# Designs tried in a protein design run: peptides against a protein of PDB entry 6IDX. Part 327

Target 1, 380 residues: chain A of PDB entry 6IDX
Amino acid sequence: KELAKLSADVTFATEFINMDGIIVLTRLVESGTKLLSHYSEMLAFTLTAFLELMDHGIVSWDMVSITFIKQIAGYVSQPMVDVSILQRSLAILESMVLNSQSLYQKIAEEITVGQLISHLQVSNQEIQTYAIALINALFLKAPEDKRQDMANAFAQKHLRSIILNHVIRGNRPIKTEMAHQLYVLQVLTFNLLEERMMTKMDPNDQAQRDIIFELRRIAFDAESDPSNAPGSGTEKRKAMYTKDYKMLGFTNHINPAMDFTQTPPGMLALDNMLYLAKVHQDTYIRIVLENSSREDKHECPFGRSAIELTKMLCEILQVGELPNEGRNDYHPMFFTHDRAFEELFGICIQLLNKTWKEMRATAEDFNKVMQVVREQITRA

## One batch from the design tools (peptide; made by RFdiffusion4, then SolubleMPNN)

Design b2_p29_1_s1 (from b2_p29_1, 18 letters changed)
Fold by OpenDDE base, seed 2:
Structure b2_p29_1_s1 (fold): chain B 380 residues (1-380), chain A 29 residues (1-29)
Amino acid sequence: as target 1 above (380 residues)
Amino acid sequence: DELEKRRFERQKRLMEEAAREAAEKKKAA
C-alpha cells in the first residue's frame, strides 16, 4: 500500500527501479502464487505500484515477460476476479497495447473483444471505462487488415447494444472518463468511413455503374410491370436513362458516375443512397418521385443533395479526425443502430427535402438550403 | 481518487499520441 503510493513520486520510483524493485514486482505477478494471506489485496497494490512505476517512463514496457502478459490477461479473462485486480489488469493491458506494437500482438493473442464485453455488463462504471479503453486501444493498434475485423466487432450489434443498454442507458450519470472513452470509440468508428469517403468512383467500373443503375431501377421500375420495359434500341435506352438520371437529380445526367469522382464524399455518398434505396425503399421512392414529376423548377435534386449531404455529415461528424484528449462529446444515436451513419443520412435527407419544399427553393437556392439544413442538424 | 485521475489524464495523452502515430504511418504507406 505504501509502496503503491510512493511509486507516484519520481524520486522514489527512480530509487526503487535502481534497486531492481520493478523486477521483484513482475516476478511476484509471474509466480501466480495465491498462498499468501491477503493475496488479493497485496496483488492489487503490487499492480498499482507497477503501473505507477511504469508511468514514469523510466523502464520500457517491452521489459515484461510473456508470462507476465499471460498472468495479467488471465486476471481479465477469469470469472470472479477481485474488482481491484481486474481494474489494474485492464489498465496494465491498455498501457501495454498503447506503448508497444509487439505487446499489442501478444495481448491480441491472449484476449478477445468478447471477453472484454463481459466487463461492460457490470454495474461498476470504472470497470466499464477501463474495458472500453482497452477495446479502443486494441482497435487503434490493430493492423489495417485486422482493423476491419475489429470494426466488425464494434459494428456487431452485441457490443453496440451492450454499450447502449449497460453504459449509456444505465441508471447512473456518465462520468467524464467514460464519456471520453465513448467519444474515442465513436471517432474510431467514424474513421472507418474515411476510406469510402476518399474513394473516387471509377466511371469505367461496371460494378459501380450497376449500383447507379440499381438506384434508377428502384426509383422508376420497381412499380412498373417488367413486361413494359420497351425493347427499345441501345440509343433510345441511353436517352431514356439520361432522362431518368436527370429526374434522380444527378449533375451529370449522361454519366452520373462522374458525380462520385469528387472526394470527399466519393463512394460513401453512393453507399448512403443505396442503403436508403434498399432499406428505406418507400422513403427513397417518395423523395425521388415527388421531385421527378415537378416541372415548376422547385424540384429538389436528390443525387446532388445526397452527395452534398454526405459531405456535410462527414464534416459535422469530423470523419477522419483523430481522438482528442480534451473531448468527451459523443452521439448516443450512433449506439442505437449498427448502420447509424446511413440511418442519420436517411433522416437528414428527409429533413433536406422538407426544408427545400418549405423554402420553395430552386437550384439557385441549393447552398442556402444546405446551410439551413446544417444549422438544423447541428442544433438537434 | 487523485491517483486514478492522474492515470486517466496520462492515458488520454497516450491514446492521442498513439492515434497520431497510427495516422502518420497510414499516410506514409
Scores: peptide ipSAE 0.353, ipTM 0.892, DockQ to the pose 0.887
Fold by OpenDDE base, seed 3:
Structure b2_p29_1_s1 (fold): chain B 380 residues (1-380), chain A 29 residues (1-29)
Amino acid sequence: as target 1 above (380 residues)
Amino acid sequence: DELEKRRFERQKRLMEEAAREAAEKKKAA
């Protein structure tokens, strides 16, 4: 207990480290000797002292043995562990993951996100905070090939639902520490959109062009079985499609693929449009047909609006920015749905369409409408 | 409480540093 308090002092830490004190603490953990009276309390103070000593940055985290890692991982993975040991073990693992890629690899073999989820299903907000902090550390340090898999595991209805129900909707105020970890998790998850946001559409990719064609089909041929596309001649088809792409509100009516060559928002805008068309088909059809039937120059160009709105949402959500230590602002909506970004887009595109009508806007007012919509989104 | 606050502040910095290093590695690849 006294050692744990003194370990926060850099002068004491330096002298204690020079006396191989950290090695002694690691050996106490490695021994696993439950034979001592008050073992749990002693271990909790040992882990506190170890963490505070290591936080001075005098000793490399790579000094720890695999046995030490397994013991710490064991305290996190075992049911019915003492809360004080669990908290410190989560903290040690977080620090190990953040400080060393080698330790990350070893820890990722010993601990699963599923085991960490169990520590979110508790009434202790400190345990929940450390569990999310370790999840965030693992997410950040994951190789690019595994990062999407981890994100999919995080986007699993289970983790999101648990965070929503046990953390956000808990009967307790969210502390600053938890708010920061929720912010970090949100930033790391939204940064997965960066790839799509920066992906240009290839106008020669037939699969990508087929998505645009599917948007047209859903809007205008919704009652037609895709099997019954009549073999109408190629020229009549081109003229028909140009009219349809104009009614969809694309800037390039001849080749809508060109509207997705600008990055940001690139292909992410097309992903949002397709999601809206597939998941919220009635809303999509209503928005498109309401504007396509107008001859009064007050039509809201859906395609252009969807692209610029996607770009605006990326700017508002700071997609591609790194986690900032000074930030703790998280969006609770991110935890309400698995496809939260696309759902936000679906809400905001309806808001845009409403605002366009209320303003009696024309194509010349487009930027003014977008400014008003930005203010509405940022105040909500 | 004070020790936990100091730890929290250290971990926030460490996370930001690790994120910066990860971004630098991504730019160098």
Scores: peptide ipSAE 0.350, ipTM 0.890, DockQ to the pose 0.845
Fold by OpenDDE base, seed 1:
Structure b2_p29_1_s1 (fold): chain B 380 residues (1-380), chain A 29 residues (1-29)
Amino acid sequence: as target 1 above (380 residues)
Amino acid sequence: DELEKRRFERQKRLMEEAAREAAEKKKAA
């Protein structure tokens, strides 16, 4: 206890470290000697002292043994551990993950997100906060190729539901520390959209063009067999498609792929359109057909609107922003659905279409409509 | 507790630093 308090002092820490004091503390953890009277209390203070000493940045986190990591991970995975030990263990793991890629790799082998989710089901918000903090650290330090897999995993779906039900909808007010961790988790989740937002469509890639053709098919040929992949259509078929792409509200009616060459929003806009068309098909068809059947110059150009709305949503949600220490603003709506961005797009595109009609807008009013929609989204 | 507050503040900074480093590595690749 006294050591834990004194370890906050840099002078004491320096002297204690010079006497191999940290090594002694690590060995105490590694020994697992449960036979000592007051072992749990002693261990809690040992872990506290270890954290305070390491927080001075005098010693590299890479000094820790694999045995130490396994013991700490063991305290996190055990169902009956003292709350103080659990808190400090989560904290140590978080610090290890954040400070060292080598330690991240070792820890990622010893613990699963599923084990951390169990600590979200408790009534203790501090434990919940440390568990989310460690999840955030693991998410941040994960290789890019594994981040999307982690986000798509069943564990992530479960994580979302547990956070929603046990944290956000809990009977306790969200503390600042928890709000920050929820913010960080949200930022890291939005950063998965950045790749698609910055991916340019290749106008010459037939596979990408087939997605645009699928949007046309869903809108105008909803009963047609999807096996009719667009072969190289005759000139009459190309002319027909040009008309359909005009009715879809693309700027480039001849080659709609050109509308997706600008980044942002790049391919992310196409992903949103395809999601809407597949998941909310009736809504998609209604929006497209309502505007495609108008001869009064009050048609809302769906394709253009969807692209600009996707860009606007990326701006509002600050897609590609790094976690900031001063922020704690999270959007609870993003914990309600696994595809919350695409669902938000689906809500906002309906709002845009409604606003366009209410304003009796023409193509010349496009920017004014977008401004009104921005204000509506930011006030909601 | 004051100790927990100080710890949370340190961890927030560390997360931001780690995020910056990760972004820099991503740009360099």
Scores: peptide ipSAE 0.359, ipTM 0.894, DockQ to the pose 0.849
Fold by OpenDDE base, seed 5:
Structure b2_p29_1_s1 (fold): chain B 380 residues (1-380), chain A 29 residues (1-29)
Amino acid sequence: as target 1 above (380 residues)
Amino acid sequence: DELEKRRFERQKRLMEEAAREAAEKKKAA
């Protein structure tokens, strides 16, 4: 206890480290010697002292043994009754992950996100905070392939729902520390959209063109059995599709794929449109048909609007930005749905369509409508 | 409480530093 307090002093820390004191602390953890009177209390203070000593940055985190890592991981994976040990163990793991890629690799083998999720189901917000902090650290340090898996795991109903129900909707006010970790998690999650946001559509890729064609099909052929598209001449079909793409509100009516060559938002806009069309088909069809049936200059160009809205949402959500230490602003809405970005897009595109109608906008008013919509989104 | 506050502030900085390093590695690849 006294050592843990004194370890906060850099002078004491330096002297203690020079006396191999930190090695003694690590060996105490490694030994796992439960036979000592007050072992749990002693261990909690040992871990506290270890953290405070290491936080001076005098000793590399790479000095820790694999046995030490396994012991610390063991305290997290096999929940002990002692909250203080668990808290310090989570903090140690976070620090190891953040300071060393080598330690990250070792920890990622010993700890799963599923094990950390169990620590979110507790009433202790400090434990929840350190669990999310460790998830964030693992997410940040993960290779790109594993980041997508972690993203998918976050998009898996379980982690998101647990955070929503046990953290955000918990019986306790969210502290600044938790708010920051939720912010970081949100930033890291949105950064997964960066790839799609920066992916240009290839106008020559047939598979990508088929998605645009599917948007047309869903909007205009929803009642037509795909079997009965008669083999009418290729030119009449092209002219028909050009009309349909105009009605969909694409800027390039001949080749809508060209509208997705701009990055941002690139393919992410097409992903949002396809999600809306498949998951919220009635809403999609309504928006398209309400504008396509108007022969007046007050048509809301859905395709253009969807692209610019996706770009705007990326800007508002700061997609591709790094987590900032000074920020703690998170959006609870992003924990309400697995496809929260696409659902937000679906809400915002309806808002845009409504705002366009209310303003009696024309194509010349497009930027003004987008500005009003931006203000509405940022105030919500 | 004060120790936890100091720890939290250190962790935030460390996370931001680690994020910058990760971004730099991604740009270099």
Scores: peptide ipSAE 0.358, ipTM 0.894, DockQ to the pose 0.874

Design b2_p29_1_s2 (from b2_p29_1, 18 letters changed)
Fold by OpenDDE base, seed 2:
Structure b2_p29_1_s2 (fold): chain B 380 residues (1-380), chain A 29 residues (1-29)
Amino acid sequence: as target 1 above (380 residues)
Amino acid sequence: KELEEKRFKKQKKLMEEAARKAKAEKEAA
């Protein structure tokens, strides 16, 4: 207890480290000797002193043994651990992950996100905060392939639903520390959209062109058998498709693929359009057909609007921005759906289409409509 | 309480530093 308090002082910490004091503390953890009277209290103070000493940055985190890592991971993975030990163990793991890629690799072998999810289902908000902090650290330090797997595990309805139900919708006020961790998790998850946002469509890629053709098919051929292969169009069929792409509101009616060569939002806009067309087909068809049948110059160009709205949403949500230590603002809506960005797009495109009608807008009013829609989204 | 607040501030900063490093490594690859 006294050691844990004194370890916060840099002068004492320096002297204690020079006396190999950290090595003694690590050996106490490594021994795992539960036979001591008041072991839990002793261990809690040992872990506190270790954290405070390491927090001076005098000793590298890479000094810890694999046995130490396994003991700390064991305290997080065991169902019946003292809360004080669990808190310090989560904090040690977070610090190890953030300070060392080598320690991240070792920890990622010893602990799963599934084990950390169990610590979100508790009534202790401090434990929940440390668990999310460790998830965020693991998410940040994961290789891109494994990061997508973690994102898929987050998109797996379980982690998201647990955070929503046990943290956000809990009967307790969200503390600043928890709000920050939820913000960080949101930022890290939205940053996975950055790749698609910065991916240009290849106008020569037939598979990507077939997605645009599928958007046309869903809008105009809802009753027609897909048996007409998209590629074998006669000149009359090509001219028909040009008309359809105009009705869809693409800027380039001849080759709509050119509209997706701008980054941002690149292919992310096409992903949103395809999601809307497949998941919210009635909404998609309604929006397209309401504007395709108009001869009054008040048609809302869906394709152009979808692209510019996707770009606007990326700007509003700060896609590709880094977690900021000063921020704690998170969107609860992000935790309501696995494809929350695409769902937000689907809500906002309906808002845009409504606002366009209410303003009696023409193509010349496009930027003005987008500004009004931006204000509506940012006030909601 | 004061020690926890100091630690929380330090961990937030450490996370931001780690995120900056990870972005720089991604942009350099």
Scores: peptide ipSAE 0.389, ipTM 0.902, DockQ to the pose 0.866; fails the geometry check
Fold by OpenDDE base, seed 1:
Structure b2_p29_1_s2 (fold): chain B 380 residues (1-380), chain A 29 residues (1-29)
Amino acid sequence: as target 1 above (380 residues)
Amino acid sequence: KELEEKRFKKQKKLMEEAARKAKAEKEAA
């Protein structure tokens, strides 16, 4: 207890470290000897002293043994551990993951997100906060392939549901520390969109062009059999498609792929359009056909609007920005659905279409409509 | 409480620094 308190002092810490004091503390953890009277209390103070000593930055986190990591991970994975030990163990693992890529690799082998989710189902918000903090650390330090897998995994769906039900919809006010961890998780999740946001469409890629053709098919040929391979277009068919791409509201009616060469929002806009067309087909068809049938110059250009809306949403949500220590703002809506960005796009494109009609907008009013929509989204 | 607040502030900074480093490593690859 006194050691844990004194370890906060840099002078004491320096002297204690010079006497191999950290090594002694690590060996106490490594021994796992439950035979000592008051073992849990002693261990809690040992872990506190270890954290405070390591927090001075005098000793590298890479000094810790695999045995130490396994013991700490063991305290997190055990169903019956003292809350004080669990809290400190989560905090140690978070610090290890954040400070060392080599420790991340070792910890990622010993702990699953599923084990950390169990600590979100408790009534202790401090434990919940440290569990999310460790998830965030693991998510940040994961290789790109593993980050995407973590985001798509059943664990993420379950994590989202548990956070929504046990944290956000909990009977307790969310503390600043938890709000920050939810913010960080949201930022890290949105940063997975950065790749698609910065991916330019290749106008020569037939597979990407086939997605644009599928948007046309869903809008205008919804009852027609998919047997018409997109590639077999005679010149008359190309001319027909040019008309359809105009009705879809693309800027480049001849080659709509050119509208997706600007980054941001790049391919992310096409992903949103395709999601809307497949998941909310009736809404998509309605929006397209309501505007394609207008002869009064009050047509809302869907393709252009979808691209600019995607860009605007990326700006509002700060896609590709780093988690800021000063921020605690998170959007509860993003914990309600797995594809929350695409669902938000689907809500906002309907809002845009409504606002366009209400304003009796023309193509010249496009930027004014977008500004009004931005204000509506940021006030909601 | 005061120790937890100090630790929380430190961990927030560490996360931001780690994120900055991870972005820089991704942009350099």
Scores: peptide ipSAE 0.394, ipTM 0.904, DockQ to the pose 0.846; fails the geometry check
Fold by OpenDDE base, seed 3:
Structure b2_p29_1_s2 (fold): chain B 380 residues (1-380), chain A 29 residues (1-29)
Amino acid sequence: as target 1 above (380 residues)
Amino acid sequence: KELEEKRFKKQKKLMEEAARKAKAEKEAA
């Protein structure tokens, strides 16, 4: 206890480290010897002292043995560990992961996200905070291949639902520390959209062109009995498609693929449009047809609107921004759905369409409508 | 409580520094 308190002092820490004191503490953890009276309290103070000493940055985190890592990971993976030991063990693992890629690799072999999820199902918000902090550290340090797997695990209804039900909808006020970890998790999750946001459409990629064609098909052919597709000649079909792409509100109605060559939002806008068309088909068809049937200059160009809205949402959500130590603002909505960004897009595109109608906007008012919609989204 | 608050501040900073490093490594690759 006294050592743990003194370890916060830089002078004491320096002297204690010079006397190989950290090595002694690590060996105490490595021994795993439960034979001591008050082992749990002693271990909790040992881990506290270790953390405080390491927080001075005098000793590299890479000094820790694999046995030490396994012991700490063992305290996190065991269901019946003292809360004080668990909290400090989560904190040590977080620090290890953040400070060393080598330690990350070793820890990622010993601990699963599933084990950390169990620590979210507790009433102790401090344990929940440290568990999310470790998840965030693992997420940040994961290789790109594993990061997508972790993202998929976050998108997995289980982790999201547990955070939503046990953390956000918990019977306790969210502390600043938890709010920060939820913010970090949100930032790391949104950064997965950055790749798609910065991916230009290749106008020569047939698979990408087929997505645009599918958007057209869903909008215009889904209500038409497939039997009445007239076998009209290739040129009439091209002219028909050009008309359809104009009705879809693409800026380049001859080659809509060109509208997705600008980054941001690149392919992310097309992903959002396709999601809307497949998951919210009635809403998509309604928005497109309501604007395509207007012979008045008050049509809302869906394609252009979807692209600019996607870009605006990326700006509002700060997609690609790094987690900031001063931020604690998280959006509970992003924990309500696995495809939360696309669902937000689907809500916002309806809001845009409504706002366009209410303003009696024309194509010249486009930027004005987008500004009003931005204000509406940022106030919600 | 005060020790936990100090630790929380350190960890937030560590996360930000680690994120900055990870971005720099990604941009250099």
Scores: peptide ipSAE 0.391, ipTM 0.902, DockQ to the pose 0.840
Fold by OpenDDE base, seed 5:
Structure b2_p29_1_s2 (fold): chain B 380 residues (1-380), chain A 29 residues (1-29)
Amino acid sequence: as target 1 above (380 residues)
Amino acid sequence: KELEEKRFKKQKKLMEEAARKAKAEKEAA
């Protein structure tokens, strides 16, 4: 206890480190010897002293042994660990992951996000905070392939629902530290959209063009009897598609693929449109047909609107922003659904379509409508 | 409490620094 307090003093820390005191502390953890009276209390103070000493930045985190890492990871992965040991172990692992890529690799082999999720189900907000902090650290340090897998695991009902139910909707106020970790998690999750946001559509990629064809099919062929014989000449089909793409509200109604060559939002806009069309088909068809049946100048161009809305949402959510230490603003709605960005898009595109009608907008008013919609989204 | 607050402040800064490095490494690759 006294050592843990003294370890916060840089002068004492320097002297203690010079006496190899930190090595002694690491060896105490490595030994795992439960033979001492008050082992748990002693271990908790040992881990506290270790953290305080390491926080001076005098010693590299890479000095720790694999045995030490395994012991600390063991305290996080084992059931029925003392809360004080667990808290400090989570903090140590977070620090290891953040300070060293080598330590990250070793830790990522010893612990899973699933094990950390169990620490979110507790009533201790500090443990929850350190668990999310460690998840965030692992997410940040993960290679791109594993990062996407972690994100998909976040999108998986378990982590999101647990955060929502046990943290956000918990019977206790969210502390600033937890709010910051939720913010960081949100930022890291949104940064996964950056790749798609910056991916240009290739107008020559048939698979990408087939998605645009599928958008047309869902909008217009759902009502059309299959009786339109496949034999009408390629030119009539092209002319028909051009009309359909105009009704879909693409800027380039001849080649809609060109509308997705601008980055941002690139392919992310097409992903949102496809999600809307597949998951919320009735909403999609309604929005498209309500505007396609109007031969008036008050048509809301769905394709253009979807692209510009996706871009706007990326701007509002600051997709590609780095986590900032001073921020703690998170959106609880992003923990309500697995595909929260696409669902937000689906809500916002309906809001846009409604706002367009209410304003009696024309194509010339497009930017004004987008400004009003931006204001509505940022106030919600 | 005060020690925990100081710890959290250090960790937030460390996260930001780590994120900045990770982005720089990704942009350089």
Scores: peptide ipSAE 0.393, ipTM 0.903, DockQ to the pose 0.866; fails the geometry check

